Peptides against a protein of PDB entry 3OIQ. Designs and how they scored, part 10

Target 1, 212 residues: chain A of PDB entry 3OIQ
Amino acid sequence: KNRIFVSSSKDFEGYPSKAIVPVQFVALLTSIHLTETKCLLGFSNFERRGDQSQEDQYLIKLKFKDRGSERLARITISLLCQYFDIELPDLDSDSGASPTVILRDIHLERLCFSSCKALYVSKHGNYTLFLEDIKPLDLVSVISTISTKSTNSSKHSSSELISECDLNNSLVDIFNNLIEMNRDEKNRFKFVKLIHYDIELKKFVQDQQKVL

## One batch from the design tools (peptide; aimed at target 1 L59 K123 F130)

Design b1_p11_6_s4 (made by RFdiffusion4, then SolubleMPNN; from b1_p11_6, 5 letters changed)
Fold by OpenDDE base, seed 5:
Formats: structure tokens, C-alpha cells, sequence
Structure b1_p11_6_s4 (fold): chain B 212 residues (1-212), chain A 11 residues (1-11)
């Protein structure tokens, strides 16, 4: 089955009420919820949804049913946090209590761009998302991709291609939404409060603000 | 509208 690129979490409103649909999206990591019994990742593209919280527009479950799946979930969280320089307690501690990690509003300190592959699973009109794959994206690479409008689709075979256009459009939309949030005095998000706010990001934001 | 249901499992 072809994987569907998802530009908005609203797309799920039109999905089948009983299906398994492979999906893919790009979003910012907003939350991590790891306990003894579950692992959830929250993502957002910060599309405006009236007065609703823009956090956790995509809630993704990691399989967490046995020691093997729990270990894989913990490794996944550890690797993501290592990649994004998110400080975590040691998850491998021999102390028989598995550490609980609850992080929210990650986007207020770090822009954690992620390309996610997931299974949309629906039953009785409700749905959930299961993580299949996650690729963290480097912010410099994201900025370069948007800035160059790089039509250099290297000849990777047509069957797994997110249209380079869909990826780029989603990345642009995320930045545009963040710029709007940054302009809103009521919004907590500010680019200058990001731990990794540098000259390159500053310049990119300033240039993008002129187009909006 | 479809709601998110955390209780759903993979079949």
C-alpha cells in the first residue's frame, strides 16, 4: 500500500472509520510521555485550530507491551533526545524503577523537526497513530532545503518518495506558523528563547518574515 | 469528527 503524506492532522477526519493506513508527516516534536506502561510522542505543525492548543496535533504511540517493545521505545526516546540535545535521566539505570519522562512544550526551547512514518489505525470512528519510523531532521538542513527550493531530487526510486514538494511545503508551513506565533504577544513561542538560536536561524527568520 | 483514542491497539 502506498504511504500517504499528511499535511494536516485534520486530514484524519476524512479517513476510514475502520482501517489501517500507512501515513507520513513532518512536524516538530512537542512532547514526550514515557512511563512504566506507555510511551507517547506529541508532534505539531502549529496550524491554527481556533482557540485549541497547538501542541500534540499528532499523538503517536510507541508499542509498549513487552520487554522487547519497551526496550525499543526507550532506545528510540534516548536516541531522539541525544540527537536534539534534550537532557534525559539515564533510562538504562539498573535501579528496577524505570524512569518516568514527561516533557511538554519542547518547541519553546528546541525546534525538533522530525519526519515520521506511522500507522493510522481506526476503529468505530476513533483513531490512533503507531510509530513505524522516525527520522530527526537537522535544522541547518531544513533551513537550506527551504531556502534553496532545491529541486535536486537525487534519483532515489519513486516508490518511497514523499514528494519533495510535500516535504518542503510542510516545512515552510511550520516556519510560517512559528513566525505568526512569534509575532503574537500572547503566544509563549519566541525564536529568541530557543537554546539553539543562532545567526543562521535569525537571518532565515528575518528573510522569511519579509515574504509573509 | 474523529477523536484520538489512546486505547486502540494494533490488530
Amino acid sequence: as target 1 above (212 residues)
Amino acid sequence: SKSYDESLELP
Scores: peptide ipSAE 0.696, ipTM 0.966, DockQ to the pose 0.837
OpenDDE base, seeds 1, 2, 3, 4: peptide ipSAE 0.696, 0.694, 0.695, 0.696; ipTM 0.966, 0.966, 0.966, 0.966

Design b1_p11_7 (made by RFdiffusion4)
Pose (drawn by RFdiffusion4):
Structure b1_p11_7 (pose): chain A 183 residues (1-47, 54-90, 99-149, 165-212), chain P 11 residues (1-11)
Amino acid sequence: KNRIFVSSSKDFEGYPSKAIVPVQFVALLTSIHLTETKCLLGFSNFEQEDQYLIKLKFKDRGSERLARITISLLCQYFDIELPDPTVILRDIHLERLCFSSCKALYVSKHGNYTLFLEDIKPLDLVSVISTISTKCDLNNSLVDIFNNLIEMNRDEKNRFKFVKLIHYDIELKKFVQDQQKVL
Amino acid sequence: DFDIEDPNLTL
């Protein structure tokens, strides 16, 4: 194929006013909006706000069920508690870090566009830390995301704090420290 | 078919 990697949502400025373009990006899962009619997943690389809004489209009940199972499995994979109806989660990153490699389909018309979900591969935080410590587009993105997360933690006014993560590991405490030295 | 939305959509 010819899937185009995007490093930022701003890249979508150069894309056609009407086209179907397979894309791929890396980011943190930040929000979920699940209704009976549609589902939107928000992601961000914190270059610090929501940036990617990925849509799971479904019309009938059969496809709704699949969307619900998909959300259920994604949340379970990240240890996110899910009440299973309109379901809303925000600023997930303040509580849990959820790196994700996502493949999507850029669909535009009249200059407007929507990113439709093709695949989502959750990335283990342990593997993310290891991948950064031992050591392309994926890795560049993982590094940039973690750097922004580091600067956000330094900023006293920002609500993001590693120590406030429900999964604040000793190894996470270690990687963050040894990561600031590089700065 | 595709149901395209405003890219500046907020939640």

Design b1_p11_7_s1 (made by RFdiffusion4, then SolubleMPNN; from b1_p11_7, 3 letters changed)
Fold by OpenDDE base, seed 2:
Structure b1_p11_7_s1 (fold): chain B 212 residues (1-212), chain A 11 residues (1-11)
Amino acid sequence: as target 1 above (212 residues)
Amino acid sequence: EYDIEDPNLKL
């Protein structure tokens, strides 16, 4: 079955009440919740949703049912945090208790762009997104991709690939939402508070702010 | 089997 690209987590409101649908989206990592019994990743595109929290718009569950899935979840978290320079407590501490990791508001310090493949699984109108795959995106690569109007639509019409246009549009939408948040004095998000705020990101944001 | 009924999905 073809994987569906999702531009908004509102799209799931129109999804079947009993289904398994492979989906893909791009969003910022906003939270990590790892306990002894569960692993969740929160993602957001910061789409305005009225008075609802803009965080964790995509709550993604990692399988955590057996030692194999638990280990895979812990490795996934470790690798993501290593890629994004997120400080974690040692997850492999010999002290018999699996460390609890609860990180929130990750986007306030780091822009962790991620391309996620998930299974939408619904029952009785409730749904859960299960992680299938995650690709962290390099911020320099994201900036370059948005800045270069890719005229090369290589129409690889393979039924499993995101359109380059869909990815680019979602990345632009995320940046536009972040620019709006940065302009709002009440919003805690500020580009200048990002740990990795450099000359390239500064220039890119300044150039995007002129187009909005 | 995907467990949807995990009450712990509320952060």
Scores: peptide ipSAE 0.067, ipTM 0.763, DockQ to the pose 0.511
OpenDDE base, seeds 1, 3, 4, 5: peptide ipSAE 0.055, 0.060, 0.056, 0.054; ipTM 0.755, 0.762, 0.760, 0.747

Design b1_p11_7_s2 (made by RFdiffusion4, then SolubleMPNN; from b1_p11_7 with F2Y)
Fold by OpenDDE base, seed 4:
Structure b1_p11_7_s2 (fold): chain B 212 residues (1-212), chain A 11 residues (1-11)
Amino acid sequence: as target 1 above (212 residues)
Amino acid sequence: DYDIEDPNLTL
């Protein structure tokens, strides 16, 4: 089955009440919830949804059923946090007690762009997204990709028909939403409060603000 | 088995 690119978490409202659909999206990591019994990742594009919270628009489950899946979930969280420079408690503590990790509002300190592959699984109208794969995206690479508008498909073989246009459009939409949040005095998000706020990000935001 | 929990799983 072809993987569907999803530009909005609203797309799932039109999805079948009983299906398994492979999907892909790009979003910012907003939350991590790791307990003894579950592992969840929250992501958002920060689309305006009226009075609804803009965090966790994509709630993704990692499989957490046995020691093998639990270990894979913990490794996945560790690697993501290492990549994004997120401080975690030691997940490998010899104490036999699995540490609980609950992080929220990650986007207020760090822009953690991620390309996610997931399974949409629905039953009786309810759905869950299960993580299949995750690729963290470097912010400099994201900025470069948006700035160059390289519609030139340089040479990755046509076997996964994800339009480079869909990825680029979603990245632009996320930045536009963040710019709107930054302009809103009531919104907690501010670019200048990001721990990695540099001259390159500042310049990019200033240039994008002229297009909006 | 995919444990489909309530879409209202607040973190």
Scores: peptide ipSAE 0.086, ipTM 0.782, DockQ to the pose 0.844
OpenDDE base, seeds 1, 2, 3, 5: peptide ipSAE 0.085, 0.084, 0.084, 0.082; ipTM 0.778, 0.780, 0.777, 0.774

Design b1_p11_7_s3 (made by RFdiffusion4, then SolubleMPNN; from b1_p11_7 with D1E T10K)
Fold by OpenDDE base, seed 3:
Structure b1_p11_7_s3 (fold): chain B 212 residues (1-212), chain A 11 residues (1-11)
Amino acid sequence: as target 1 above (212 residues)
Amino acid sequence: EFDIEDPNLKL
């Protein structure tokens, strides 16, 4: 089955009530929920959905059923947090108690762009997204990609049918949504409150604001 | 088999 690119989490409203569909999306990491019994990642594109919370539009489950899957989930969280410079408690503490990690509103401090591959699994009209793969995206690389409108498909990935255009369009949509949130006085999101807010991000936001 | 333990609500 071909992998489907998903531009909105509303696309899942139209999805079959009993299916397994491989999907891919790009979104910002908004939450991490690691307990003794589960591991969840929240992501959002910040698409406006009326008065509902814009966080966790994509709730992604990691397999967490045995010691091997638990270890893989902990390693995945550790590597993701190391890449985004997110402080975690030591997950390997010899104390025999697995540390609980609950992070929310990550996007208020850091823009953690991530390309996710997941399995949409539905039963009885409900669905769960299971993580298959995650690629963290560098913010400087995201800004450069949007700014250059990179039409140069470097011909070296002959196996992924997902258009480089779909990724770029979704990255633009996320930034446009963040600009709208930044303009709203009631919204908690502000670019100037990001820990990594620099001259490059400032200039990029100012240039995008002139086009919107 | 994928057990749907925590289903996302279809809005």
Scores: peptide ipSAE 0.043, ipTM 0.740, DockQ to the pose 0.406
OpenDDE base, seeds 1, 2, 4, 5: peptide ipSAE 0.040, 0.038, 0.040, 0.040; ipTM 0.738, 0.736, 0.748, 0.742

Design b1_p11_7_s4 (made by RFdiffusion4, then SolubleMPNN; from b1_p11_7, 3 letters changed)
Fold by OpenDDE base, seed 4:
Structure b1_p11_7_s4 (fold): chain B 212 residues (1-212), chain A 11 residues (1-11)
Amino acid sequence: as target 1 above (212 residues)
Amino acid sequence: EYEIEDPNLTL
């Protein structure tokens, strides 16, 4: 089955009440919820939703039903946090107590761009997104991709029909939304409060602000 | 089997 690129989590409102659809999106990691019984990742494009929270627009479930799936979830969280330089408690505690991790508002400190593959699974109108794959994206690579507007389709393998244009458009939309949030005095998000705020990101934001 | 959680699962 072809994987569908999703530009907005509102696209799921039009999806069938009983389906299994492979999807892909790019978003910022906003939350991590790891308990004894569940593992969830929150993502957002910060699309304006009126008075609704802009966090967790994509709530992604990791399978957490047996020791094998629990271990895979913990490894996934550990690797993501290592990549984004997010401090976690030791998840390999010999104490037999599974550590609880609840992180929120990750985007206020770090821009954690992620390309996610998921299964949309619906029943009786309700849906869940199950993680299939996640690729963390380097911020320098994201900035470079947006800046170059690479119309040069690197013709690497026609088997994943994800338009390079769809990815680039979503990355631009995320940055535009972050710029709007940064301009809003009521919004907690500020680029200058990011731990990794550097001269490159500053310059990129200043250049994008001239286009909006 | 995919356990569909309530979409009202607030984190």
Scores: peptide ipSAE 0.056, ipTM 0.761, DockQ to the pose 0.824
OpenDDE base, seeds 1, 2, 3, 5: peptide ipSAE 0.052, 0.053, 0.052, 0.053; ipTM 0.761, 0.759, 0.763, 0.754

Design b1_p11_8 (made by RFdiffusion4)
Pose (drawn by RFdiffusion4):
Structure b1_p11_8 (pose): chain A 183 residues (1-47, 54-90, 99-149, 165-212), chain P 11 residues (1-11)
Amino acid sequence: KNRIFVSSSKDFEGYPSKAIVPVQFVALLTSIHLTETKCLLGFSNFEQEDQYLIKLKFKDRGSERLARITISLLCQYFDIELPDPTVILRDIHLERLCFSSCKALYVSKHGNYTLFLEDIKPLDLVSVISTISTKCDLNNSLVDIFNNLIEMNRDEKNRFKFVKLIHYDIELKKFVQDQQKVL
Amino acid sequence: SYSSKENKVEF
């Protein structure tokens, strides 16, 4: 195929006014909006706000069920508590870090566009830390995301704090420290 | 935040 890797949402400015373009990006899961009619997943690389809004489209009940199972499994994988109806989660990153590799389909018309979900591969935080420490586009993105997360933690006014993560590991405390030295 | 052009196309 010819899937185009995007490093930032701003890349979508050069894309056609009407086209179907397979894309791929890496980011943190930040929000879920699940209704009976549609589902939107928000992601961000904190270059610090929501940036990617991925849509799971479904019309009938059969496809709704699949969407619901998909959200359920994604949340379970990240240890996100889910009440299973309109379901809303925000600023997930303030509580949990959820790196995800996502493949999507860019669909545009009249200059407007929507990113439709083709695949989502959650990335283990332990593997993310290891991948950065031992050591392309994926890795560049994982590094840039972690750096921005580091600067957000330094900023006193920003609500993001590693120590406030429900999964604040000793190894996470360690990687963050030894990561600031590089800065 | 998001692009004002985003989430406007059905496929």

Design b1_p11_8_s1 (made by RFdiffusion4, then SolubleMPNN; from b1_p11_8, 4 letters changed)
Fold by OpenDDE base, seed 5:
Structure b1_p11_8_s1 (fold): chain B 212 residues (1-212), chain A 11 residues (1-11)
Amino acid sequence: as target 1 above (212 residues)
Amino acid sequence: GLSSKQNKVEY
């Protein structure tokens, strides 16, 4: 079955009430919820949804049913946090107590762009997104991709092609939403409060603001 | 909201 690119988490409202659908999306990491019994990642495109929180539009579940899946979940969290320079407590502590990690509003300090592959699994009109794969995206690479409108389709084989257009459009939409949030005085998000706010990001935001 | 329907299915 072909993997479906999802531009909006609202698309799931039209999905079958009983299905298994492979999906992919790009979004910002907003939350991490790791406990003794569950691992969830929150993602958002910051699409306007009235007065609802724009955090956790995509709730991604990591399998956490046995020692093997728990280990894989912990490794996945560690690697993501290492990539995004997110400080975590030592998850490998020999103390027998599995560390609890609850992070929220990650996007207020760091833009953690992530390309996710997931399984949409629905039953009785409820659903869960199960993580299949995650690729963290470098912010410089995201900025360069948007700025160049780069049609440089590196000749990666036709069967896994995320439409380069779909990816780029979603990245643009995320930045546009962040720009709107940055302009809103009531919104907590401000680009200048990002830990990694540099001259390149500043310039990109200023240039993108002129197009909006 | 979408959050109310999410993470309610086992797999």
Scores: peptide ipSAE 0.491, ipTM 0.907, DockQ to the pose 0.731
OpenDDE base, seeds 1, 2, 3, 4: peptide ipSAE 0.488, 0.488, 0.490, 0.487; ipTM 0.905, 0.905, 0.907, 0.904

Design b1_p11_8_s2 (made by RFdiffusion4, then SolubleMPNN; from b1_p11_8, 5 letters changed)
Fold by OpenDDE base, seed 2:
Structure b1_p11_8_s2 (fold): chain B 212 residues (1-212), chain A 11 residues (1-11)
Amino acid sequence: as target 1 above (212 residues)
Amino acid sequence: GPSSKANKVDY
């Protein structure tokens, strides 16, 4: 089955009540929830949904059923946090209790752009998105991609046609949504409060703000 | 909300 690119988490409202659909999206990491029994990642593109929370629009479940899947989940979280410079509470508690990690509102401190592959699995009109793959995206690379609008088809093999257009459009939409949030006095999100707010990001935001 | 249907399926 072809992987479906998802531009909005609202798309899942139209999905079959009993299906397995491979999906892909790009979003910001907003939350991490690792406990003894589950691992969830929250993502958002910050699409306006009225009075609904803009965080965790994509709730992605990591398999957490056995020691192997738990280990994979923990390693995945560790690698993501390492990539984004997210401080995890010490996972090495000498107490044989599995470390609990609950991070929220990650986007308020760090823009953690991620390309996610997931399985949409539905039953009786409920669904779960199971993580298949995650690629963290470098912010400089994201900025460069948006700025160049470059249809430079990186020769990644034709079989996983993520439309480069769909990726770029989603990245633009995310930044536009962040700019709108930054302009909203009621919104907690501010670019200047990002830990990694630098001259490059500042210039990019200023230039994007002129187009909106 | 639509979030109320999320994460209710095991796989």
Scores: peptide ipSAE 0.347, ipTM 0.872, DockQ to the pose 0.715
OpenDDE base, seeds 1, 3, 4, 5: peptide ipSAE 0.044, 0.033, 0.047, 0.032; ipTM 0.742, 0.736, 0.760, 0.726

Design b1_p11_8_s3 (made by RFdiffusion4, then SolubleMPNN; from b1_p11_8, 5 letters changed)
Fold by OpenDDE base, seed 1:
Structure b1_p11_8_s3 (fold): chain B 212 residues (1-212), chain A 11 residues (1-11)
Amino acid sequence: as target 1 above (212 residues)
Amino acid sequence: GISEKANKVEY
């Protein structure tokens, strides 16, 4: 079955009321919700949606029904947090209670670009996105990918490829949305408040701001 | 905000 690239979480409003659809998107990690009974990851592309919070536009559920799935969920969160340098409370505390992790507004401190594969599962017009795979993206690689209009369509066979165009367009859209948020004095997001704000990101943002 | 229809299906 072909995986559908999703550019907007509004696309799910047009999806079948009863379906199973493999999807893929690129977005920023915005929240982590780990409890004793559930594991959720929130992502956003910060597409403008009226006066509502732009967080958690893509809510991704990890399976959390048995010791094996719980362990996999905890490992997944640990590896993501290690990659993005997100501090987690020690998950290994000798107190036999699994620690609760609730992180929000991750994008205010770190740009955690992630390529997600998920299973869209709908019933009676409700849906859940179940995580199938996640790839964290390096910010330097994201900046380079946007800056270099990669005209190098190397002939990789058409059937499994995410359009490099769809990925690049989504990354550009995210940065444009972040630039708009940065310009808004009422918005909490500011590039200069990112922990990893460097000369490369500064230059890239300044160059993109001249085009917008 | 999260869609009111999101995260309401088990699988």
Scores: peptide ipSAE 0.440, ipTM 0.913, DockQ to the pose 0.868
OpenDDE base, seeds 2, 3, 4, 5: peptide ipSAE 0.435, 0.437, 0.438, 0.439; ipTM 0.911, 0.912, 0.912, 0.913; seed 3 fails the geometry check

Design b1_p11_8_s4 (made by RFdiffusion4, then SolubleMPNN; from b1_p11_8, 5 letters changed)
Fold by OpenDDE base, seed 3:
Structure b1_p11_8_s4 (fold): chain B 212 residues (1-212), chain A 11 residues (1-11)
Amino acid sequence: as target 1 above (212 residues)
Amino acid sequence: GISPKANKVEY
């Protein structure tokens, strides 16, 4: 089955009430929820959804059923946090107690762009997204991708019908949403509060603000 | 904090 690129988490409202659909999206990591019984990742594109919190628009489950899947989930979280420079408590507790990690509002301190592959699994009108793969994206690479307007369709393998255009459009939309949030005095998000806020990001935001 | 009610499709 072809993987579907998802630009909005609202797209799932139109999805079948009983299906298994491979999907892909790009979003910012907003939350991590690791407990003894579950692992969840929250992501958002910060699409306007009225007065609702714009965090966790994509709630992704990691399999957490046995020691093998639990270990894989913990390794996945560790590697993501290492990549994004997110401090975690030691996940290897000598105490035999599974460490609990609850991080929220990650986007207020760090822009953690991630390309996610997931399985949409629905039953009785409810759905769950199960993580299949995650690729962290470097912010400099994201900025460069948006800035270069790369119409060069790099002939990346014919097996994933995901348009490079769809990825780029979603990255632009996320930045536009962040710019709007930054302009809103009531919004907690501010670029200048990001730990990694540098001259490059500042310039990019200033240049994008002139187009909006 | 809204616990994300991950819809309970246990897969």
Scores: peptide ipSAE 0.025, ipTM 0.681, DockQ to the pose 0.399
OpenDDE base, seeds 1, 2, 4, 5: peptide ipSAE 0.025, 0.009, 0.024, 0.024; ipTM 0.677, 0.534, 0.672, 0.688

## One batch from the design tools (peptide; aimed at target 1 L59 K63 L119 V121)

Design b1_p12_1 (made by RFdiffusion4)
Pose (drawn by RFdiffusion4):
Order: C-alpha cells, then sequence, then structure tokens
Structure b1_p12_1 (pose): chain A 183 residues (1-47, 54-90, 99-149, 165-212), chain P 12 residues (1-12)
C-alpha cells in the first residue's frame, strides 16, 4: 500500500479537498465519546490539547455491538474503568498514559474531512520507555510526545503531573529523571 | 481543510 505517516494534525492542510488517503499516526488516547449513533476517539501528541479525533462509524445494531466491544477492549487494555448509553471520558492522560499507534482513513469532501479508524495498536508504557532508552517515525513521535509530556510536568500551572498517574511506577519515576538530563 | 466528524462520509 501507500499509507502516509502523519506527525501532526497540521499535516492535513496539504491533503486533497476530496480524497481517501490511508494515514497513520502515534499519540496518547485522551478522550472517548460513545453514543448509540457514533463513537469518537481523541488523541494528542501534545505538541497541549486534543488534536486527532478518530471516528468509528456504525449505523445498525450489529456494528454498534462491535464498536462497543472495541471500546471495551481498548479501555480494558489500558486499565480504564468503563460503565457498561452515552459514555464520555476526558483528559485520560492526567490519570493514565495510553500511547497508541493508529491507522486511519482520511476522507475529505468540500475541504472538510474525517479520520475513520482502521486499526489501533496500544503500546505498552514499559515498551515505550524501553524503546526510548535503548535507542523511526514511530520512535521520533514517541520521543516528541514524551518530551512535551516532560515540559508539561515542569510547568506548574499545567494539570499534567506524572506523580498523579494511577500507574506511577518506580521505573516511570526513574525514566523521567534520567530523561530530563538529556535536556 | 477543516475537520468535521459529523459529516456522513463513506470510508468505503
Amino acid sequence: KNRIFVSSSKDFEGYPSKAIVPVQFVALLTSIHLTETKCLLGFSNFEQEDQYLIKLKFKDRGSERLARITISLLCQYFDIELPDPTVILRDIHLERLCFSSCKALYVSKHGNYTLFLEDIKPLDLVSVISTISTKCDLNNSLVDIFNNLIEMNRDEKNRFKFVKLIHYDIELKKFVQDQQKVL
Amino acid sequence: STEDPDLDLDPS
């Protein structure tokens, strides 16, 4: 195929006014909006706000069920608690870091566009830390994301704090420290 | 380009 890697949501400015373009990006899961009619997943690389809004489209009940199971499994994989109806989660990163490699379809018309979900591969935080410490587009993005997360933690006014993560590991405390030295 | 997820677009 010819899937185009995007490093930023701003890249979508050069894309056609009407086209179907397979894309891929890396980001943190930040929000879920699940209704009976549609589902939107928000992701961000904190270059610090929501940036990617991925849509799971479904019309009938059969496809709705699949969308619900998909959200259920994604949340379970990240240890996110889910009440299972309109379901809303925000600023998930303030509580949990959820790196994800996502493949999507860019669909545009009249200059407007929507990113539809093709695949989502959650990335283990332990692997993310290891991948950064031992050591392309994926890695560049993982590094940039973690750097922004570091600057957000330094900023006193920003609500993001590593120590406030429900999964604040000793190894996470360690990687963050030894990561600031590079700065 | 403007992002709009409320559009009824076909992902094919």

Design b1_p12_1_s1 (made by RFdiffusion4, then SolubleMPNN; from b1_p12_1, 6 letters changed)
Fold by OpenDDE base, seed 4:
Structure b1_p12_1_s1 (fold): chain B 212 residues (1-212), chain A 12 residues (1-12)
Amino acid sequence: as target 1 above (212 residues)
Amino acid sequence: MKLDNSLDLDPK
């Protein structure tokens, strides 16, 4: 089945009822919600939605029904947090109580770009997104990809690859939205407050600000 | 469609 690239979570408003649709998107990790009974990851591209919160535009459910799925969810969160240098409590606690992790507004401290594959599953007028795969993206590679306008069509064969154009456009849109948020005095997001704010990111932001 | 994370849909 062809996987659909999603540029906006508003696209799901037009999606069919009683369907299973494989989708993919790129967004920033905004929240982690791990409890005894559920695991959710929040993502956003920070598209303007009026007065609505810009976080958790993509709320992705991990399977959390049995010990196997719970273990996979914990491993997924652990690996993501390790990659993005997010401090977590030890998830392997010998105490038999699974630690609760609730992180919000991750984007205020770290830009956690992520390429996600998910299943859109709809029933009774509602939908859920189930995580199938996640690839963390390093910020340096993201900046390089945008800066080079890498139309290098590496002819990687007909597999479920994101269109390079769709990926690049989404990454540019995210940065443009972050620049707008950074300019808004009412917005909590500021590039200079990012833990990983460096000379490269500073230069990139300054150069992008000239185009907006 | 509206997002509902309460859906215990098995995507199997």
Scores: peptide ipSAE 0.316, ipTM 0.872, DockQ to the pose 0.800
OpenDDE base, seeds 1, 2, 3, 5: peptide ipSAE 0.311, 0.310, 0.313, 0.314; ipTM 0.869, 0.869, 0.871, 0.870

Design b1_p12_1_s2 (made by RFdiffusion4, then SolubleMPNN; from b1_p12_1, 7 letters changed)
Fold by OpenDDE base, seed 1:
Structure b1_p12_1_s2 (fold): chain B 212 residues (1-212), chain A 12 residues (1-12)
Amino acid sequence: as target 1 above (212 residues)
Amino acid sequence: MKMDNSLDFDPK
C-alpha cells in the first residue's frame, strides 16, 4: 500500500473507520510520555485550531507490550533525546522502577523537526497512530531546504519518495505558524527563548517575516 | 475519526 503524506492532523477526521493506513508527516516534537505502561510521542505543526491546545496534534503510540518492545521504545526515546540535546533522567538507575519521563512544551526550548512514518489504525470511531519509523531532522538542513527552492527535480521516481514539495511545504507552514505565535504577545513561544537560537536562525526568521 | 490512544494494535 502506498504511504500517504499528511499535511494536517485534521485530515484524520475524514479517514475511514476500521482501517489501517500507512501515513507520513513532518512536525515538531512537543511532548514525550514514558511510563511503566505506555510510551507516547507528541508532535505538532501548530496549525490554528481555535481554543484547542496547539500541542500534540499528532500523538504517536510506541508498542509497549513486552520487555522487547519496552526496550525498543526506551532506546528510541534515548536516541531522539540525544539527537536533540534533550536532557533525560538516567534511565539506567539500579532502582528496579522503570523511570517515568513526562516532558511537555519541548518546542518552547528546542525546535525538534521530525519526519515520522506511522500506521493509522481506526476502530469504534477512534484512531491511534502507531510509530513505524522516525527520522530527526537537523535545523540547519531544514533551513537550507526551505531557502533552496530546489529547481533540480532530479527524477528519482522511487515509489517511496515523499514529494520533495510536500516536505518543503510542510516545513514552510510550520515556520509560518511559529512566526505567527512569536508575534502573538499571549503566546509563550518566542524564537529568542530557544536554547539553539543563533545568527543563522535569526536571519532566516527575519527573512521569512518579510514574506508574511 | 477522533484521536484515542487506548487502541492496542499488533499488525501481524
Scores: peptide ipSAE 0.392, ipTM 0.881, DockQ to the pose 0.719
OpenDDE base, seeds 2, 3, 4, 5: peptide ipSAE 0.390, 0.388, 0.358, 0.389; ipTM 0.883, 0.879, 0.867, 0.882

